# Designs tried in a protein design run: peptides against a protein of PDB entry 5CWW. Part 105

Target 1, 194 residues: chain A of PDB entry 5CWW
Amino acid sequence: VPKLQGPFDFDLNPEDEQDDEVELKDIYVIGEKPRVADLMRGEEEELEMMKEDQHNGLSLNIICLLSTSGQVKICLDIDGVEAQWLPPRSKNKRLFAPPPEPPSLLTFQTFDTLKPAEVTPDGWPMFSEDATSPYSFYVTHPAGITYISLTPWVFRLESELQSDSEAGTEFRIDLLAKGQGSERDRIFTQTRTQ

## One batch from the design tools (peptide; made by RFdiffusion4, then SolubleMPNN)

Design b2_p25_5_s1 (from b2_p25_5, 7 letters changed)
Fold by OpenDDE base, seed 2:
Structure b2_p25_5_s1 (fold): chain B 194 residues (1-194), chain A 25 residues (1-25)
Amino acid sequence: as target 1 above (194 residues)
Amino acid sequence: LREAPLDIKKLAEKLAELVKKRKAE
């Protein structure tokens, strides 16, 4: 049986946002891609082909949170949270090790997908995947559909995570933090028939 | 559409720490 994980601690929440004030409606998780080098230990020939497949995703899990108001929070799993299972009912009372510190998520970006006038008490925004990209998704709401893409920064961040050189890393990370270049595009808006 | 303000400096620091950690592994 899978073990329920959480609550997660959020690092760098927006100053204007208390976690207790945000009602979550949906969660979208983009799992980390394994390092090609770790998967291909033993298949040198396929390693060369996969190195050409430039689309090594981020080596971090991304957790997207969606509120009732259509706010999206993009978080990075910096601790590398693994799936946990309930321990087998082994009779050995393992001395309850102090509960490990709760894992932290790094808040990367928070943005709205709905205008204030589109937010309704009964609104139910939901995530849906983009079949064309693992780092793109949609937020659907009765008021409209918003396309989100993390691709503008994901590959840049991964490049830094895999770089052998520290030269210029700080500068590029600063640019990443400032840019927060998630694409957000309203692809459909429902016309309110008055 | 609004984007919530974030401490960009702290974000950059955390990302830099992450990169450093990954390079040390």
Scores: peptide ipSAE 0.553, ipTM 0.927, DockQ to the pose 0.792
Fold by OpenDDE base, seed 1:
Structure b2_p25_5_s1 (fold): chain B 194 residues (1-194), chain A 25 residues (1-25)
Amino acid sequence: as target 1 above (194 residues)
Amino acid sequence: LREAPLDIKKLAEKLAELVKKRKAE
């Protein structure tokens, strides 16, 4: 049985957002790229072929949150939250270890997909995947469809995470933080026929 | 379309810490 996880703490949540004011409608999780070394522990022979097809991916989980207003929050799983399972009911009263500190998500970016005039009380924004890229997705709403891509920064962040060199890392991270360059494109807008 | 303001300096610090942590593993 999966263990219920949470609540999650959102590090660097926008100060103007009261957690109680943001009604969430949907969640979209982009799983971390598996470490080749961890997958290959069982199959020594296929190791060489999989090195070439190493799909560019981030070694962190990304959690996307969507509000009723069409606001998207992009969070990084910096603690490496793993799926937890309830321990088998061993009869031994395991001593109440103090509950571990709740894992934190790092808020990377928060942006709107709807104009204020498009926000409706009965709106139902939803995520949908892009079959062409694991780091791209759509936000669908009655007012329109928005394409989102994390690719502009994901590769850069991963390159820093995998780099053995500290030279220039701080500078590149500063540029990454300033850029926050998720692509956002409204691909469809519902024209209200007057 | 609006983007919510974030403390960019603090974000950079957190990302730098993350990178440092990953390099130490």
Scores: peptide ipSAE 0.554, ipTM 0.928, DockQ to the pose 0.780
Fold by OpenDDE base, seed 3:
Structure b2_p25_5_s1 (fold): chain B 194 residues (1-194), chain A 25 residues (1-25)
Amino acid sequence: as target 1 above (194 residues)
Amino acid sequence: LREAPLDIKKLAEKLAELVKKRKAE
């Protein structure tokens, strides 16, 4: 049985966002791609699937959160939250180690997908995947559909995470933080049938 | 469409720390 994980602490929440004000409706998780070195320890069959998708994915999990208002929050799993299973009910009261600090998610970007006039109390925004890219997805709402792509920054971040050189890293990370660079495009708007 | 402001300097620092941690592993 999988262990329920959480709550998560959010590092760098937007200044205007009070935790109590944002009602979440959906979560979209982009799992980390295993490092080739870690795959070499596994069965040969998994190695073949990763060779074809030349796009080295991010070695971090990405957690996307969607609010009732159509706000998307992109978070990075900096602690490397591993899937945990419930320990078998062995009777041995393992000494209550102090509960580990809740894992932290780093808020990378927060943006809207709906205009204020499109937000409705009964709105139900949802995530959906893009079959063409693991780092692209859609936010669907009765008012319209928004395409989102993380590809502009994911590759750059991964390049820094895998780099053996410290040369220029600080500068490139500063540019990454300033630019953020997620693509956001409204691809469909529902015409109000009057 | 609005983007919520965050502390860019702190974001950069945390990302840099992450990169450093990964390189030490």
Scores: peptide ipSAE 0.552, ipTM 0.927, DockQ to the pose 0.773
Fold by OpenDDE base, seed 4:
Structure b2_p25_5_s1 (fold): chain B 194 residues (1-194), chain A 25 residues (1-25)
Amino acid sequence: as target 1 above (194 residues)
Amino acid sequence: LREAPLDIKKLAEKLAELVKKRKAE
């Protein structure tokens, strides 16, 4: 049985966001790229396919959160949260280990997908995947559909994570933080039928 | 569409720390 994980702590949450005020409607997880070491244990054919897939995915999980208002929060799993299973009911009541510190997510970016006038109390924004890219997705709402792509910064961040050189890393990270660079495009808007 | 402001400096610091941590593993 999978163990319920959470709550998560949000590092660098926007100052205006009270965690209690944001009603979440959906979560979208982009899993980290397989580690080369894990690939080496698999079939050689899968390794070759992943090498050819030039899309060097991010070696971090990305957690996207969607609020009722259509706000998207993009978080990085900096702790490397792994799927946990309920330990078999071994009778040993291990003593109250202090509850493990909740895993932290690094808030990378927060943005709206809806205009204030499009937000409705009964709105139900949802994530959906983009079949063409692992780092792109859609936010669907009755008011419209927004395309989101993380590709502009994901590659750059991964390049820094995999770089053997420290030269220029600080500068490039500063540029990443300033630019953030997620693409956001409203591809469909529902006409308000009066 | 609005983007929520965050502490860019702190973000950069956290990302830099992450990069350093990953290089040390």
Scores: peptide ipSAE 0.552, ipTM 0.928, DockQ to the pose 0.773

Design b2_p25_5_s2 (from b2_p25_5, 9 letters changed)
Fold by OpenDDE base, seed 4:
Structure b2_p25_5_s2 (fold): chain B 194 residues (1-194), chain A 25 residues (1-25)
Amino acid sequence: as target 1 above (194 residues)
Amino acid sequence: LREAPLDLKLLAKKLTELVNKRKAE
C-alpha cells in the first residue's frame, strides 16, 4: 500500500502568501529524469530512447500546486522525495523516533492563470498533461485554458546540476532566478454568455 | 496576469546550495 506523503514544508514562499489562505484544488507532479545508473539496469532499448530524447529532463521532481483562484505554484523537490510504501506492520513502532521532518519544497515560481474577474467560488481549475512535452502542461478552468511550459528554465537548471565546473554557477543561477522563465499562454478563453 | 513576488536573492541562494549539494554527492 502506498504511503500517503505530506504535508510538505515550503522553504520559500511568495512574500504576500499566507499558507493558510491558499486552498489547493490540484497537484501535478513532473518526475525526475531516470538516473543513468537506473537506466543501465533496464532494457537497453529504453536507454537508447532516453539518449535520443534530447530533452535531458531535470534531475529533480517538480511539484505544481493549483489553487481555487487559478494560482499555480511551481516547486522543486530539493530533498528527493521517493515513493514510500507502508512498512510491513512490524511490531517495533519505535515510539521514540522523532517524527521525520516533513520534506521541503522550494518554491521556484508562482503565477496566476485567471484574471480576478474570472475567479468564481465554484471554479474548479485542473491540471492536464501535454502529451508532446514532459515539462509542459495545461491549466483548465471554465473561464479558459492556459498552457504552461517549464522548458525555458528546466534545461538551464539541469545544466547547472550536471556541471562539473563551479565557475560562473552563481552568476547563471542568479540569472535563472531573476528570469523565472516559465512560459504562460492563454490558449482559450470562454466567452461569457450574458 | 500577476506573478507573486519571491525573494529572488534567497531563491538564488537556495538553488546554488542545491547545485552544490548535488555536485558533492
Scores: peptide ipSAE 0.566, ipTM 0.933, DockQ to the pose 0.761
Fold by OpenDDE base, seed 2:
Structure b2_p25_5_s2 (fold): chain B 194 residues (1-194), chain A 25 residues (1-25)
Amino acid sequence: as target 1 above (194 residues)
Amino acid sequence: LREAPLDLKLLAKKLTELVNKRKAE
């Protein structure tokens, strides 16, 4: 049985946001891609194909949180949270090691998908995947559908994570942070028939 | 549509620390 993980601590939050004020409705997780080095233990032929597939994803898990108001929070799993399973009911009372410190998430970006007038008490925004890209998804709400893509920054961040040189890293990361480069596009808006 | 402001300097710092940590591994 999978072990329920969380709550997560947030290492960085928006200045205007109190964690207790945000009611979450949905979570979307983009799992990290395996490191090429870990794949190197497999068949050499599959490795060449993956090298040609230029789309090496991020070597970090991404956790997207969606609020009742249609706010999306994009977080990075900086601690590398692994899937945990309930320990087998082995009779050995493992001395309860102190509960591990809860993993921390780094908030990368927070943005709205709904206008204030579109937010309703009974509104239920949800995530849905984009079959064409693991780093793109949709937020669906009765008021409309918003396309979101993380691709503009994900590959840049991964490039830094994979770089052998520290030269210029700080500068490029600073630009990355300032860019806040998630794409957001309202692809459908429901016309309120008054 | 609103974007919630972050401390971008702190974000950059934390990302840099993350990158450096990964490179040391």
Scores: peptide ipSAE 0.565, ipTM 0.933, DockQ to the pose 0.773
Fold by OpenDDE base, seed 1:
Structure b2_p25_5_s2 (fold): chain B 194 residues (1-194), chain A 25 residues (1-25)
Amino acid sequence: as target 1 above (194 residues)
Amino acid sequence: LREAPLDLKLLAKKLTELVNKRKAE
């Protein structure tokens, strides 16, 4: 049985956002790229072929949150939250270990997918995956469909995570943080037929 | 469309800490 995880703490939020004001409608998780070394522990022979298909991916989980207003929050799993399973009910009263500190999410970016005039009380924004890219997805709403891509920054962040050199890392990360962040494109808008 | 402002200096700091943590593992 999967262990219920959460609540998650947000280590960084927008300055103007009150946590209590954001009503969430949907969540979208992009799992971390599996470490080749961890997958290959079982199959020695296929090791050479999988080295070439170095699937470009981030070695961190990404958690996307969608509000009722169509606001998207992109968060990074900085603590490396693993799926936890309930320990088998061993009869021994395991001493109440203090509950582990809740894992923290780092807010990377927060942006709107709807104009203020498009926000409706009965609106139901939803995530949907892009079959062509693991780091791209759509936000669907009655007012329209928005394409989101994390590719502009994911590759750069991963390159820093995988680099052996500390030289210039702080500078490149500073540029990454100040960059445009995620791509956002409204691909469809529902025209109200007057 | 609006983007909510973050403390970019703090973001950069936290990302740097994350990178450094991963390199130490």
Scores: peptide ipSAE 0.566, ipTM 0.933, DockQ to the pose 0.765
Fold by OpenDDE base, seed 3:
Structure b2_p25_5_s2 (fold): chain B 194 residues (1-194), chain A 25 residues (1-25)
Amino acid sequence: as target 1 above (194 residues)
Amino acid sequence: LREAPLDLKLLAKKLTELVNKRKAE
């Protein structure tokens, strides 16, 4: 049985965001792609699946959070939260280890998918995957559908994470942070049948 | 559509720290 993980602490939040004001409705997780070196230690079957998807994925988990208002928050798992399983109910290991500090998420970007006039009290925005890209997804709402792609910055960030050189890294990361490069496009708007 | 402002300097710093940590591993 998978262990429920959380709560997560946010290492960086929007300046205008008060923690108490955002009601989350959905979560979309993009798991990290294992490094080839780590896969070589595992069974041969997992190696074949990764060879076909030539898209160099990010070596970090991405956690997308969706609010009732259609706001999307893109977070990076900087601590490398691994999937945990519930320990077998063995009675005795009261490991009184102090509860580990909750893992931290780094907010990378926050943006709206709905106009203020489209936000309704009963509206329920949801994530859905894009079958064509692991780093693209949709936000669906009764008012419309928004396409989101993280591809513009994911590749650049991964390049820095895998680079052996420190030369220019700080500069390129500064540009990455300033770019806030997630693509956002409203692909469908529901016409109000009057 | 609105984007919520972040401290981009702090973001860049934290990303740099992350990259440096990964390179040291």
Scores: peptide ipSAE 0.565, ipTM 0.933, DockQ to the pose 0.753

Design b2_p25_5_s3 (from b2_p25_5, 12 letters changed)
Fold by OpenDDE base, seed 1:
Structure b2_p25_5_s3 (fold): chain B 194 residues (1-194), chain A 25 residues (1-25)
Amino acid sequence: as target 1 above (194 residues)
Amino acid sequence: LREAPLDVKKLSEILTKLVEKRKAE
């Protein structure tokens, strides 16, 4: 049986957002791509072909949160939260290890997909996947559909995570932090027929 | 469309530490 995990702490959560004020409607998780080295422990020969395709994924889980207001919060799992299973009910009362510190999610970016005038109390925004990219998705709301792509920064971040060189890392990370360059494009807007 | 302000310096620091940790593994 999967262990219920949480609550999660959000590092760098915007100060203006009291956790209690954001009503979440949907969650979208982009699983980490396994490192080539960890998967290939068994099959030496297919190692070369997979190297080209593996360069396109982040070695971190991404957790996207969507509020009723159409706000998207993009979080990175920096602690590497693994799926925890309930220990088999071994009869021995293992001493309550202090509950591990709740895992922290790093808030990477927070942005709106709706204009204030489009926000409705009965609005129900939802995530949907993009079949063409694991790092792109849509936010669907009665007012419209917004395309979101994480690809611009995901690739750069993964490049740093895989780099053996420390040269220029701080500078490139600073650029990532400043740019946070998720693409956001409203692809459809419902015109209120007067 | 609004983007929430983030502490860029702190974000950069955390990401840098993450990268350093991954390089040490």
Scores: peptide ipSAE 0.577, ipTM 0.934, DockQ to the pose 0.794
Fold by OpenDDE base, seed 3:
Structure b2_p25_5_s3 (fold): chain B 194 residues (1-194), chain A 25 residues (1-25)
Amino acid sequence: as target 1 above (194 residues)
Amino acid sequence: LREAPLDVKKLSEILTKLVEKRKAE
């Protein structure tokens, strides 16, 4: 049985977001792709499956959070939160190790998918996957559908994470931090039949 | 559509430390 993980602490939050004001409605997780170096230590069969997906994915988990207002928060799992399973009910009272510090997520980007006039109290925005890319998805709301793609920065970030060179790293990371560059396009707007 | 402001400097520092950590591994 999978163990529920959380609560998560956020290392960076937008200055205007009081934690108490954001009601989350949906979560979309993009799992990390194993590093090529880690695959080389595994059995030969796993190496063949990864060669076909030429798109070098990010070696970090991405956690997308969606609020009732259609706000999307993109978070990076910097600490590498591993999947935890419920320990078998062994009767041995393991000495309460101090509760591990809650895992921290890094807020990378926060943006709206709805205009203020489109936000409704009964609105229920939801994530849905894009079959064409693991780093693209849709936010569906009664008012419309928004396409989101993380591909513009994911590739660049992974390139830095895998680079053996320190040359220019600080500069390129500064550019990533200044301009995250997620694509955000409204692909459908529901016409109110008056 | 609005984007929430982030502490860009702090974000850059955290990401840089992450990259450095991965290179040391």
Scores: peptide ipSAE 0.575, ipTM 0.933, DockQ to the pose 0.768
Fold by OpenDDE base, seed 5:
Structure b2_p25_5_s3 (fold): chain B 194 residues (1-194), chain A 25 residues (1-25)
Amino acid sequence: as target 1 above (194 residues)
Amino acid sequence: LREAPLDVKKLSEILTKLVEKRKAE
């Protein structure tokens, strides 16, 4: 039986956003790419195909949250949330195991896809995948469609996660944190024919 | 389009710790 997970705590929520006030409408999960080391147990042919893909992936799960207002929150799973199964009813409840800390997500970036005038009470923004890139997606709303790409920072972050050198890491991470660099492009706007 | 302000210093610290943790593994 699968174990219910959550609620998640969000680290670094924007000060202006009381999480309790944000109505979420959709979620988009970008799973972590498996590390080559974990794939060494697989068939050699799968290993070669994954080597090419590894250069463009993040070794962290990304969770994108979409609000009714078209706000996107990009979260990183730093703790590595795995699928949990209910422990077999083994009677040995170690009575003294501290309650597991609730899983936390790191808020990496929060941005709008809609202008204030485009936000409607009945608006239903939704995520949709980009078939050409695992780290790109669309936000669709009656007012318009926005293309989002995480590729600019995903590659840089993964490079740091895989680097053997500590030299300059703090500086590069600081630049990453300041710039973040998600691409956001409105590809379609619905003109209200008055 | 608005981007929400974030504590960049704290974000940088958390990411740095993550990188350090992964390098130690």
Scores: peptide ipSAE 0.577, ipTM 0.934, DockQ to the pose 0.791
Fold by OpenDDE base, seed 4:
Structure b2_p25_5_s3 (fold): chain B 194 residues (1-194), chain A 25 residues (1-25)
Amino acid sequence: as target 1 above (194 residues)
Amino acid sequence: LREAPLDVKKLSEILTKLVEKRKAE
């Protein structure tokens, strides 16, 4: 049985976000792609297939959170939260190990997908995957559909994570942090039938 | 559409440390 994980602490939450005020409606997880180094230990055939997948995915899990207001929070799992299974009920009540520090997620970006006038108390925004890209997705709400793509910064971040060179890393990371680079496009808007 | 303000400096620092850590592994 998988262990329920959480609560998660959020690093770099926007100052205005009191955790208690944001009602989450959906979560979308983009699993990490195996690092090339980890692939080299596997069967050569898997290595060739992953080399052909030119888009080396990010070697970090991405956790997207969606609020009732249509706010999206993009978080990075820097600590590498692994799936935890409930240990078999071994009878040894080992003493209260201090509760492991809750895993922290790094808030990379937070943005709205709805205009204030589109937000409704009974709104039910949901994530859906993009079959054409593992790092793109949609936010669907009764008011409309928003396309989101993380590809612009994901590739750049992964390039830094895999780079053997330290030259210019700080500068490029600074540009990433400043630019964010997520694409956000409203692809459909529901016309209010009067 | 609004984007929430982020501490860019701190984000950059955290990401830089992450990159450095990965290079040392």
Scores: peptide ipSAE 0.576, ipTM 0.933, DockQ to the pose 0.795

Design b2_p25_5_s4 (from b2_p25_5, 7 letters changed)
Fold by OpenDDE base, seed 3:
Structure b2_p25_5_s4 (fold): chain B 194 residues (1-194), chain A 25 residues (1-25)
Amino acid sequence: as target 1 above (194 residues)
Amino acid sequence: LREAPLDIEELAKKLAELVERRKAE
């Protein structure tokens, strides 16, 4: 039987300036790409083609959250949340191990896709995938459509996660944190036809 | 469009810890 998971803790969650509880409307998950080393234990010949593909993904799940106001929160699954199953009903009252600390999501970036004047009480922003890129997506709202791409930083982060060298890692991580570098572009704005 | 400020130093620290943990595995 699947175990119910959650709640999740959001590490480095920015204080929402809005007194109103940010109501989440949608969630978009970008799954981690499997490590080629874990897949290739059997077939040597496919190793070369997959090495090139290793550079095209992050070995972490990314969880994107979208609020009613069009705020996007980008979170990293640093704990590697996996599907959990209920332990078999073994009769032995094993001492309630203290509930494990809830898994944490690392808040990487939080940004708006709507101007304050575009936010409406009945607005329903939604995520949609970009079929051309696993690390790009759209936020659709009645006021417009915003393109988002995580590609500028995803590759850099993965490079650090796979690096065998500690040299310069701290510096590159600092640059990553400071720059963040998600692309955000309003590709369509609904003209208020009077 | 606004970007919400976050603690960049703490973010960098958390990312560094993640990198080190991954290398130890």
Scores: peptide ipSAE 0.565, ipTM 0.930, DockQ to the pose 0.810
Fold by OpenDDE base, seed 2:
Structure b2_p25_5_s4 (fold): chain B 194 residues (1-194), chain A 25 residues (1-25)
Amino acid sequence: as target 1 above (194 residues)
Amino acid sequence: LREAPLDIEELAKKLAELVERRKAE
């Protein structure tokens, strides 16, 4: 049986100016790329082909949260949360180790996909995947569809995570933080029939 | 469309810490 995980601590969570608790409607998880070391256990020939493909992802899970208002929060799994299973009911009552500290998610970016006039109490925004890229997705709402791509920063962040050089890292990270650079394009808008 | 303000300096710091941690592994 899968273990229920959470609650997660959100590091650097912006104060939602909305006094109202941001009601989450959907979650979209972009899994981390497999570690090279884990792939090295495979046949050497598959390893070379995978090395080329391995350069195409982030070694962190990304957690995207979507509110009723169409707000998207992009979070990074900095602790490397893995799927956990309930321990088999072995009779040995393992001494309840103090519950591990809840894992933290780093809030990387928060943005709206809807205009204030498009937000409705009964609105139900949803994530949907982009078949062409694991780091791109759509937010669908009755008012419209927004395309989102994380590709502008994901590969840059991964480059820093994989870099053996400290030279310029601080500068490049500062640029990543300042210019988060997620693409956000409204590709469809529903005409309000008056 | 609005983007929520973040503490950019703290974000940069935490990202840097993450990078350093990964390099030490």
Scores: peptide ipSAE 0.566, ipTM 0.930, DockQ to the pose 0.794
Fold by OpenDDE base, seed 4:
Structure b2_p25_5_s4 (fold): chain B 194 residues (1-194), chain A 25 residues (1-25)
Amino acid sequence: as target 1 above (194 residues)
Amino acid sequence: LREAPLDIEELAKKLAELVERRKAE
C-alpha cells in the first residue's frame, strides 16, 4: 500500500497576495527521467529501448499545483522524493523518531491561466497531459483551455545538472531564474452564451 | 495573465546549490 507522503514545504513560495487559502483543485506530476545508471542495471534489451526513449528529460520530478482560481505553481522536487510504501507491520514500535523534516519543493514559477473575470467560485480547473510531450500539459476550465509547456527551461536546467563544467554555470542559472520561460497559451476560450 | 513575483536571486541561488549538489554525487 502506498504511503501518504507530505506535507511538503514550499521553498520560495510566493506570498499569495490573497489571504484566502489557495484551494488546490489538482496536482500534476512529471516524473524524473530515469538515471542512466539505473538503466544499466536492467536487461540490455530494456536499455536499448530506453536509450531510444532518450527523451531529454529532467532528472528531477516536477510537481504542478492548480488552484480553484486557475493559478499554476510549478515546483521542483529538489530532494528526490521517492515513492514510499508502508513498511510491513513489523511489530517493533520503534520509538517515534522525530518525523523526518518534510521534503521541500522549490517553487520555480507561479502564474495564472484565467483572467480575473473568468474565475468562478465553483470553478473546477484540471490538468491533462499532452500526449506529444512529457513536459507539456493543459489546464482545462469551463472558461477555456490553456496549453503549458515547460520545455523552454527544462532542457537548459538538465544541461546544467549534467554538465561537468562549472564554466558559465552561474551565468546560465541566473538566466534561467530570470527568464523561467514556461510557455502559456490560451488555445480555447468558451464564449459566454448570453 | 499575471505571473506571481518570486525572489529571482534566491531562486538562482537554490538552483545553483542544486547543480553543485548533483555534481558532487
Scores: peptide ipSAE 0.566, ipTM 0.930, DockQ to the pose 0.782
Fold by OpenDDE base, seed 5:
Structure b2_p25_5_s4 (fold): chain B 194 residues (1-194), chain A 25 residues (1-25)
Amino acid sequence: as target 1 above (194 residues)
Amino acid sequence: LREAPLDIEELAKKLAELVERRKAE
């Protein structure tokens, strides 16, 4: 039986300047790319295809959250949340290990996809995938469609995660934190025909 | 379009800790 997971703690969650509770409408998860080492049990042909794809993947899950206002929050799964199953009802009253600390998500970036004038109470923004890239997606709202790409920073972050060199790591991480660099492009705007 | 302010220094610290943890694995 699958175990219910959560709640998640949001590390570095920006204080919502709006007194209104940000109502989440959608979640988009970009799963971590499996490490080649974990795939070594697969057929050699699958290994070659995955080697080409690994150069552009992140070894972390990315959790994207979308609010009613069109705010996107990009979070990193720093704890590596795995699918959990209910432990078999072993009758052994093992000492209740303290409940594991709730997993934390690191808030990497938070940005709007809608202008204030485009936000409506009945608005229902939704995520949709980009079939051409695992790290790109769309936010669709009645007011318009926004393309988002995480590719500008995902590769750089993965490079740091895989690097054996400590030289310059602090500087490059500082640049990642300052720049973040998600692409955001409004590809369609619904003109209100008066 | 607005970007929410983030504690950049703390973000950098958390990312650095993550990188260090992964290098130790």
Scores: peptide ipSAE 0.565, ipTM 0.930, DockQ to the pose 0.782

